Peptides against a protein of PDB entry 3J47. Designs and how they scored, part 10

Target 1, 121 residues: chain A of PDB entry 3J47
Amino acid sequence: IRLTNQLKSLKGLQSKLKDVVEYLDKVINKELPINHTILGKLQDVFNLLPNLGTPDDDEIDVENHDRINISNNLQKALTVKTNDELMVIYISNLVRSIIAFDDLIENKIQNKKIQEQRVKD
Target 2, 69 residues: chain B of PDB entry 3J47
Amino acid sequence: YEEKEESNLAATKSMVKIAEQYSKRIEEEKELTEEELKTRYVGRQDPKKHLSETADETLENNIVSVLTA

## One batch from the design tools (peptide; made by RFdiffusion4, then SolubleMPNN)

Design b1_p28_3_s4 (from b1_p28_3, 12 letters changed)
Fold by OpenDDE base, seed 5:
Structure b1_p28_3_s4 (fold): chain B 121 residues (1-121), chain C 69 residues (1-69), chain A 28 residues (1-28)
Amino acid sequence: as target 1 above (121 residues)
Amino acid sequence: as target 2 above (69 residues)
Amino acid sequence: EREKKRKEVLDKLLEEAKKKGLIKEVKV
């Protein structure tokens, strides 16, 4: 269910991104006026998308966008925030995995000691 | 798509709250690890089990956080 | 032998934790 919803959201985002790119191309070619509402909605969609990239790739895009547009700076700031949250979650999962693994080893050692005692009896 | 976007927004807000709680969970996990270490020295099975259970709970909470992201 | 395996697992976990700590330093 969750994976299916994520896939559906990704497909919808991809379609919307394609529409925005097509709109931007038409604006660049002076065929259509700039629609700020579409751009704002696209930004909102981008802000809701978790960054699946490595943290190192995000730094390069953020530095380039800070100079050109206030809108890009906000997107960059939101991307950085999302990356920080993802990093915290990743570290937390790793720490929990480590502790769970340590406990599993301890349980295995205890089980072995119990088996050794049963063999002596 | 719109329903999923709303769900993702709600999940993101939940993730911010989870991130705040995460610092506290990390400290709780450390305390459990210390209890496990003490239990290893004392040879008592029960404190190590409690540490393991708390570590598992911390891991589960992190997995739920990742799934919410 | 089991204690040795436990120590190896603990050492691996410590190494993984250190590696995560390094990732945190790169973000600061």
Scores: peptide ipSAE 0.346, ipTM 0.833, DockQ to the pose 0.009; fails the geometry check
Fold by OpenDDE base, seed 4:
Structure b1_p28_3_s4 (fold): chain B 121 residues (1-121), chain C 69 residues (1-69), chain A 28 residues (1-28)
Amino acid sequence: as target 1 above (121 residues)
Amino acid sequence: as target 2 above (69 residues)
Amino acid sequence: EREKKRKEVLDKLLEEAKKKGLIKEVKV
């Protein structure tokens, strides 16, 4: 169920990305006015998508560089936040695994004591 | 598609909440470790079991959080 | 030997808890 939902979401995202690219191409060609709502949704999608390949910074014009730098800084900040969350989750899992291991060792010691008592009995 | 997008948004909001809960869970885990240390000395199985159960529940919640991320 | 392993696990837990505390200090 979860994997199927993830795949469906990925397919939906791919379709939306394609629609946005087509829209952006039409805007670049001055066929359509800039729709701020679509750009906002795209920004939301980019904020939700981990680092899909940032096209190499080298070819984009200087004025777009400041807006792209702000977008990249925001994306970088979101990536840092996501990394921090993942790190916290990783540490939590590690700590829980260690606690679970300690409990297993304790259970093993208790079981051994119970067996030793049964042999004395 | 919309249901899945809503589920992903809910999952992201849940991650933020999980991060807050994680700080609390870390403290609970520290208490558990201290109680386990104390329980090793006192031989009281019940507090140690409760501590282990709380640690396991905390682990499960973190795993669910990772899987939701 | 089993008790030694338990102590090692406990020490690792304590070290990890200390590391988390240190991470909180860095976040502050």
Scores: peptide ipSAE 0.357, ipTM 0.833, DockQ to the pose 0.009; fails the geometry check
Fold by OpenDDE base, seed 3:
Structure b1_p28_3_s4 (fold): chain B 121 residues (1-121), chain C 69 residues (1-69), chain A 28 residues (1-28)
Amino acid sequence: as target 1 above (121 residues)
Amino acid sequence: as target 2 above (69 residues)
Amino acid sequence: EREKKRKEVLDKLLEEAKKKGLIKEVKV
């Protein structure tokens, strides 16, 4: 569910970006007048985006370490933080697995003791 | 889309909280492990079971946290 | 450094599992 929602949001953003590109192309070709309101809102979105250079999927360096992957450039700095968080989660899962194994072993030992007691009776 | 964005924002906030809770969860897991040890010596199944259940819950929460990241 | 911390947590968990004696009885 959550991953699906993230994917849907990303697809929505991609579609919107495509629409903007198509609009800009039409303006360049003099097919449509510039919609100043849409452009202004889009500029605001671009200014709020961590310095995404032009939408080429490639590596643009934006330094800021502490917040989860919303965008590729901030994502590089955030990749370090995300990697730390993922590592913590991985360690936690490993810890839980160890505890679960300990419980399994203890259950096996108890079962063996019960069987040994039944053989002695 | 908006619901997913809100969910992602909530997940991000939860991730910060998870980092804080992680230390606490490790401590809770240790406590459970000690209770299982005590249960092994005392022969009382109930504390051991409770420890196992809490460890499982801790594992599930971490998995959900990973899926949320 | 992060991997080292992870290993340390894992080692602590393994020690706790050993203290619970779960590992010893599987040998029988």
Scores: peptide ipSAE 0.419, ipTM 0.849, DockQ to the pose 0.008; fails the geometry check
Fold by OpenDDE base, seed 1:
Structure b1_p28_3_s4 (fold): chain B 121 residues (1-121), chain C 69 residues (1-69), chain A 28 residues (1-28)
Amino acid sequence: as target 1 above (121 residues)
Amino acid sequence: as target 2 above (69 residues)
Amino acid sequence: EREKKRKEVLDKLLEEAKKKGLIKEVKV
């Protein structure tokens, strides 16, 4: 159930991202005026979406600087914050996996000891 | 879609709280692992089982947090 | 910096797992 809901959410996100890209391309091509309401909703979506973009695509052309930079800096800051949170969750899962693995090994050691005791009896 | 967006927003707010709780849980898990190391010497099965269960619960909670994120 | 600290924690956990022989027992 949870995985299916995640897949459905991911598919919905992919469709929305495609629509956003198409909209952004139309805005870049000056085919549509910049709709502030759509941009605001997009910004809300981007604020809600964990930035899957590796920060290494540094080449977002620096020139549309000031207002887009404040929005992009806020988005970048929110992205960095979201990436930090995702990284915390990832490390957390790794730590738990390591602890669970340690417990599995301890259980194996205990099982071996129980088997050795049974062989001695 | 809107219900999912609200759920994601609630999840994101919960994730910030989870990150703080997670830092505490990591410390607790570390203490539990040290207790497991000590319990390996003392031969008491029960503390090890409890540590394992706590680690599993912590893992499940993180997975739930990631899935909610 | 936070990522570095997290990596250090991960490395410590990996080292503790190695010390506990967890990696050797998986090979057996």
Scores: peptide ipSAE 0.363, ipTM 0.835, DockQ to the pose 0.009; fails the geometry check

## One batch from the design tools (peptide; made by RFdiffusion4, then SolubleMPNN)

Design b1_p29_4_s1 (from b1_p29_4, 24 letters changed)
Fold by OpenDDE base, seed 4:
Structure b1_p29_4_s1 (fold): chain B 121 residues (1-121), chain C 69 residues (1-69), chain A 29 residues (1-29)
Amino acid sequence: as target 1 above (121 residues)
Amino acid sequence: as target 2 above (69 residues)
Amino acid sequence: SEEERKKKLLKELELEIKSLKEKLKALLS
């Protein structure tokens, strides 16, 4: 579901980008007047999106350095953050696994002791 | 598209929260391990059990964090 | 690096898990 939603969002964004490009081409070709409202909305979208293909794409926003990879530039910084988070999660899982194994070992030891005691009785 | 975006945003927020909770979970895991160690030495099952349970909870939280991530 | 430290920690944990598993097997035997 999450992956599907992400794909859908990406597809939607792609479609929107295509529409924007087509619109911009029409404006450049003077086929259509500049729709300021559409441009404003697009600008808002671009502002919310990490800069794609800009030299600043590699700018690691400090806030995003520890954040999940969202999108390309900010996303790159976010990717690093995501990787760090994943590493933490991985370590945590390992620790939990170790604890679980320790408990299992202890349970086995206890069971053996109980069994030995029963044999002695 | 909006639903996916919302889900992604929620997931991102959840990840941040998980990061904070992770530190707490690590501590809980340590406590459980200590109780288990004590139980091994003292032979008291209850402290060991509690430590094991805490460790399990920590693991579960980590798994949820991974899934959210 | 911090990442390297995390990797080391992971390796240590993995080794510990393996050790615990071996101990458990020994106890079951």
Scores: peptide ipSAE 0.387, ipTM 0.856, DockQ to the pose 0.013; fails the geometry check
Fold by OpenDDE base, seed 2:
Structure b1_p29_4_s1 (fold): chain B 121 residues (1-121), chain C 69 residues (1-69), chain A 29 residues (1-29)
Amino acid sequence: as target 1 above (121 residues)
Amino acid sequence: as target 2 above (69 residues)
Amino acid sequence: SEEERKKKLLKELELEIKSLKEKLKALLS
């Protein structure tokens, strides 16, 4: 469900991006006047995005935590961060599992002691 | 699309929160283990149970974090 | 898989963003 929602969001973004491309094509072809406000907003979006056009954009130091939220170059850096986070989560789960096992063992020991006492009495 | 976007945003926020609380969760898990150890020595069932419960809660939080990631 | 579909979509978005960036550069030139 969550992944599906993310996919849907991405599709929506893709559709919007396509619309922007179509608009830009019309402007380039002088079919529509240049809208400076739209261009400014697009520039802002690109500035917020890792530089995709330059090879340097590929290994963007994603100071951003999560892989997928922003486009591919940012995604790569985000991928690294995500991997680190997943490792932490994995370790935490392991630790919790160990603790749970320890508790189980202790409970078993206690139960055994109780049974032994009952037999002796 | 909007619902999915909202869900994704919520997930991202949750991940940040998980990162921030991760250290705390680890400490809580350690405390539970210590309580289990103490309970093992003292023979009091309640501290051991509490430790086990805390460990379980930590595990659950980790699972939720994985699902959010 | 759903994950693969997501990756494909992301790649497509990246391509689109690149195209947009190029168009923007062309407009600024």
Scores: peptide ipSAE 0.377, ipTM 0.811, DockQ to the pose 0.039; fails the geometry check
Fold by OpenDDE base, seed 5:
Structure b1_p29_4_s1 (fold): chain B 121 residues (1-121), chain C 69 residues (1-69), chain A 29 residues (1-29)
Amino acid sequence: as target 1 above (121 residues)
Amino acid sequence: as target 2 above (69 residues)
Amino acid sequence: SEEERKKKLLKELELEIKSLKEKLKALLS
């Protein structure tokens, strides 16, 4: 469900970007006049959305670098924080796995001892 | 799209909470490991089992955190 | 770097997990 929602959001963004590009191309080619209303609305959407990844938005905001944010463009600026959190989660999972394995081994040892005692009886 | 955005926001908030609790979970895992060690030493099944269960719970929580991230 | 340290820790944990798996297999044999 979460992945599906993320994909849907990405698709929506992609569609919007495509529309913008197409519009800009038509304006450049003098095929259509600039639709100021659509452009204005699009700008408003871009301003409300956490910075949609235009190539120019590749600049990392240093102030947000230490925080994990789920938002894609802000995520690039927050990529370091996200990576750190993922690393922590990964380490935690590994530790838990190790503990679980240790317990399994101990359980096996105990089972073996029980079996040995049964054979002696 | 809006539903997905809301879900992502909720997930992000959950991740923050997970990060805050992460240190505590690590400590809990260590405690479980100590109990397991004690169980191994004493040869009693119960303390070891408890440690194992706690470790499993910690692992599960980490997995959920990864999935949420 | 901090990232490198985490990577190293992950590798160590992975090795430990592998070792535990092998021990478990040995005990089951």
Scores: peptide ipSAE 0.397, ipTM 0.853, DockQ to the pose 0.013; fails the geometry check
Fold by OpenDDE base, seed 3:
Structure b1_p29_4_s1 (fold): chain B 121 residues (1-121), chain C 69 residues (1-69), chain A 29 residues (1-29)
Amino acid sequence: as target 1 above (121 residues)
Amino acid sequence: as target 2 above (69 residues)
Amino acid sequence: SEEERKKKLLKELELEIKSLKEKLKALLS
């Protein structure tokens, strides 16, 4: 579900970018007047969106090193920070798994001891 | 798109919360491990079981965090 | 780098988890 939503958002962004390009082409060809309001709004949207790493993105975000990943797009823009966070989560999961396995091993050992005691009785 | 945006926002909020609770979860995991070690030495199953359960919960929370990230 | 250190730690933990899984499997057998 999350991945699907991310893909949908990306598709939406792509469609918007395409529309902007088409509009710009029409303006360049003098087919339509420049609508500064629309362009300003689009620019604001792009400024609010994290760097998606799409070839059509004009903005290179300098802050690719931020630690907080809010979305996949932001994670892409902040790849280093995202990787660090994912590593921390991974380590935590590993630690939990290790603890769980240790407990399981202990439980098995105890069960074996109980069985051995039952055989002796 | 709106549903996805809402989901992403929720995920972001969850990540912040997870980050805040992460240290606590690590401490809880350590406590469980210590209890398990103690249970191994004393042979008391109940503390060991509790530690195992807490460790599992911590693992699940980490998995959810990864999926949210 | 800090990232490299974390990566190394993750690898070590992965190895430990694998080892524990094998031990658990052995106990279940």
Scores: peptide ipSAE 0.389, ipTM 0.851, DockQ to the pose 0.014; fails the geometry check

Design b1_p29_5_s2
Fold by OpenDDE base, seed 4:
Structure b1_p29_5_s2 (fold): chain B 121 residues (1-121), chain C 69 residues (1-69), chain A 29 residues (1-29)
Amino acid sequence: as target 1 above (121 residues)
Amino acid sequence: as target 2 above (69 residues)
Amino acid sequence: TKALNEMLERQEEAAKLLREAMEELLKKK
């Protein structure tokens, strides 16, 4: 469900982006007037998108690395943070798996002891 | 589209919260493991069961975190 | 019994390693 919703959102964004490109091409060709409202919304989206182009400012605070989708550099930093988070989740799952196995082993030992006691009775 | 966007935003916020909770879950898992170890030595089933349950809850939360990431 | 104890010991070692890894990750944050 969540992945499907993300995919649908991405598809919607892609379609909208395509419509804007098509609109911009028509405006460049003087076929249609500039739709200021659509352009304004796109500019807002682009301004919300992390700048793809300027690699320079190293000081992007570690905290903002959480915003996954913005721009390839911030997205790279976010990808690193997401990778770190995924690594933590992976380690946690391993720990939980190990604990669950320990419990299973203990349960098996107890069951064997109970069976041995029943055979002695 | 909007509902999915909202869901993705909520998921991202949930991931941040999960990352914070993860450290706590690891500590809870450690405590449970110690209790299980102690219970193996003492032979008390109840602490071991509680440890197992908390470990399972911790696992479930990690899986939800992975699915949210 | 011996095989079960060996499995338990391996799990305990793995749990210890995971705890150490988590502590290292916490220190890096």
Scores: peptide ipSAE 0.405, ipTM 0.854, DockQ to the pose 0.013; fails the geometry check
Fold by OpenDDE base, seed 1:
Structure b1_p29_5_s2 (fold): chain B 121 residues (1-121), chain C 69 residues (1-69), chain A 29 residues (1-29)
Amino acid sequence: as target 1 above (121 residues)
Amino acid sequence: as target 2 above (69 residues)
Amino acid sequence: TKALNEMLERQEEAAKLLREAMEELLKKK
């Protein structure tokens, strides 16, 4: 359920971004008047998104290491962190799976011992 | 979209909590493995079962963590 | 990176224990 919702949100965001790009291209080509309402909403989105365009501010790299889903340059540093977190989760799942298998093996050994005891009785 | 965004926000908060709990889960997993070794020696089925159950719970929590990541 | 390496080591230890348990099961069959 959660993955499906995340995927749906991501698809919705992607579609909206595509529509915005298409709209901006039409405005640049003077095919459509500038829709102030759409631009205002887009500006609000851009103000919430970290600045993609200026490579020079080195200071932003340190604080946002913890937040997975921020825009491209910050997204690169965040992508690295997200990748590390995913690796940790993956390894943890593997360890749990191994422990669960060990328990299954032990349960099988016990069941075999119980069966052998029943045959001797 | 909004309902899904709220779900994603809840998931993100859960991930932060998972990171904190991860170290504890690792220790719990080790303790369980030690209990399994001890139960193998003592021949008591109950501690082994408890170890298995806690390993399964740990696995489930990791799966939920992956789904939230 | 350090936490990942520690997790990897723990996985390898768990995998070793699992292999030993599997071998014991095979010997008992």
Scores: peptide ipSAE 0.414, ipTM 0.848, DockQ to the pose 0.012; fails the geometry check
Fold by OpenDDE base, seed 2:
Structure b1_p29_5_s2 (fold): chain B 121 residues (1-121), chain C 69 residues (1-69), chain A 29 residues (1-29)
Amino acid sequence: as target 1 above (121 residues)
Amino acid sequence: as target 2 above (69 residues)
Amino acid sequence: TKALNEMLERQEEAAKLLREAMEELLKKK
């Protein structure tokens, strides 16, 4: 149950991250205008990601175009990083789930053997 | 620009480290599964259970590490 | 036994995919 929930959460995060990457790629390619709301949410997600040296510099100084590209690159890098991390988590959870299933199968086999032994007795 | 690049590089390095740790944990999980398989042949319940528990712990640690990263 | 082996195989595949993903990440850095 817990692993399944984690896997589901990870899949959801991975899907969302993929959507974000696709959105960022479209923005980079000028296919879509920069949606500030999506960017802000993404930024919030990235801010919840461990301190990728976001300088605390609150100085939102406006020399923005190159900074926007840097922000987009940072977001892209963060998105890629997040995707990679999510993939790692996903695989880990998958492996864990498989191990847990193997244990379950073994337990079932053992229980069956115990039952067969009890029937013989 | 440079500071941001440096921060990205640092983040990327941290992620590589996490990935390496994850790979190691997956390998440990595989070893545990192999031990479970070995224990299955030996017919001792305790080693198999221990392997399963260790695999679970390894995965939990991986999940926590990724969630914390 | 068959189901266990199939699960083990899936785990091995998953671990391989993880390694590949890690290698790709390392290569991008």
Scores: peptide ipSAE 0.399, ipTM 0.845, DockQ to the pose 0.023; fails the geometry check
Fold by OpenDDE base, seed 3:
Structure b1_p29_5_s2 (fold): chain B 121 residues (1-121), chain C 69 residues (1-69), chain A 29 residues (1-29)
Amino acid sequence: as target 1 above (121 residues)
Amino acid sequence: as target 2 above (69 residues)
Amino acid sequence: TKALNEMLERQEEAAKLLREAMEELLKKK
């Protein structure tokens, strides 16, 4: 479900970007007037996205390394944090699995002791 | 799209809470393991069972956290 | 990063304790 939602969001963004490109091409070709409202909203979205094209993004990317993977350059730094979080979760799951195995082994040992007692009686 | 964005935002907020809960879950898991060791030594089956159940719950929560991350 | 590393370290310690407990249980089987 979550992966599907993320994929849907990415597809929506891709579709919107395609529409913007098509609109810009039509404006360049003088086929349609500039839709200032759509362009303004897109500019706002781009301003919220990590800067993809400026070398100064390297400094911002290093400082923001601790946040979740949102967009490509800042996203690389955020990817490292996400990977670390995933590793922590993975190790936690391993620990839980080991505990569960320990309990299973203990249950088996107890069952053997009960059988040995029944044979002695 | 909006429903997915809302779900992702909720997941991100939940992740912060999960980090706090994770520390507590690790402690609960340790307590269960100690109780199992004690139960193996003392022959009390009930504490061991409780420890196993808590470990399983902790595992399930971690799996859900991974799926949420 | 630092907090994540600390969490990872704590998980590794917990995993070690669990493995030791499992090995003791295997010896009793």
Scores: peptide ipSAE 0.436, ipTM 0.851, DockQ to the pose 0.014; fails the geometry check

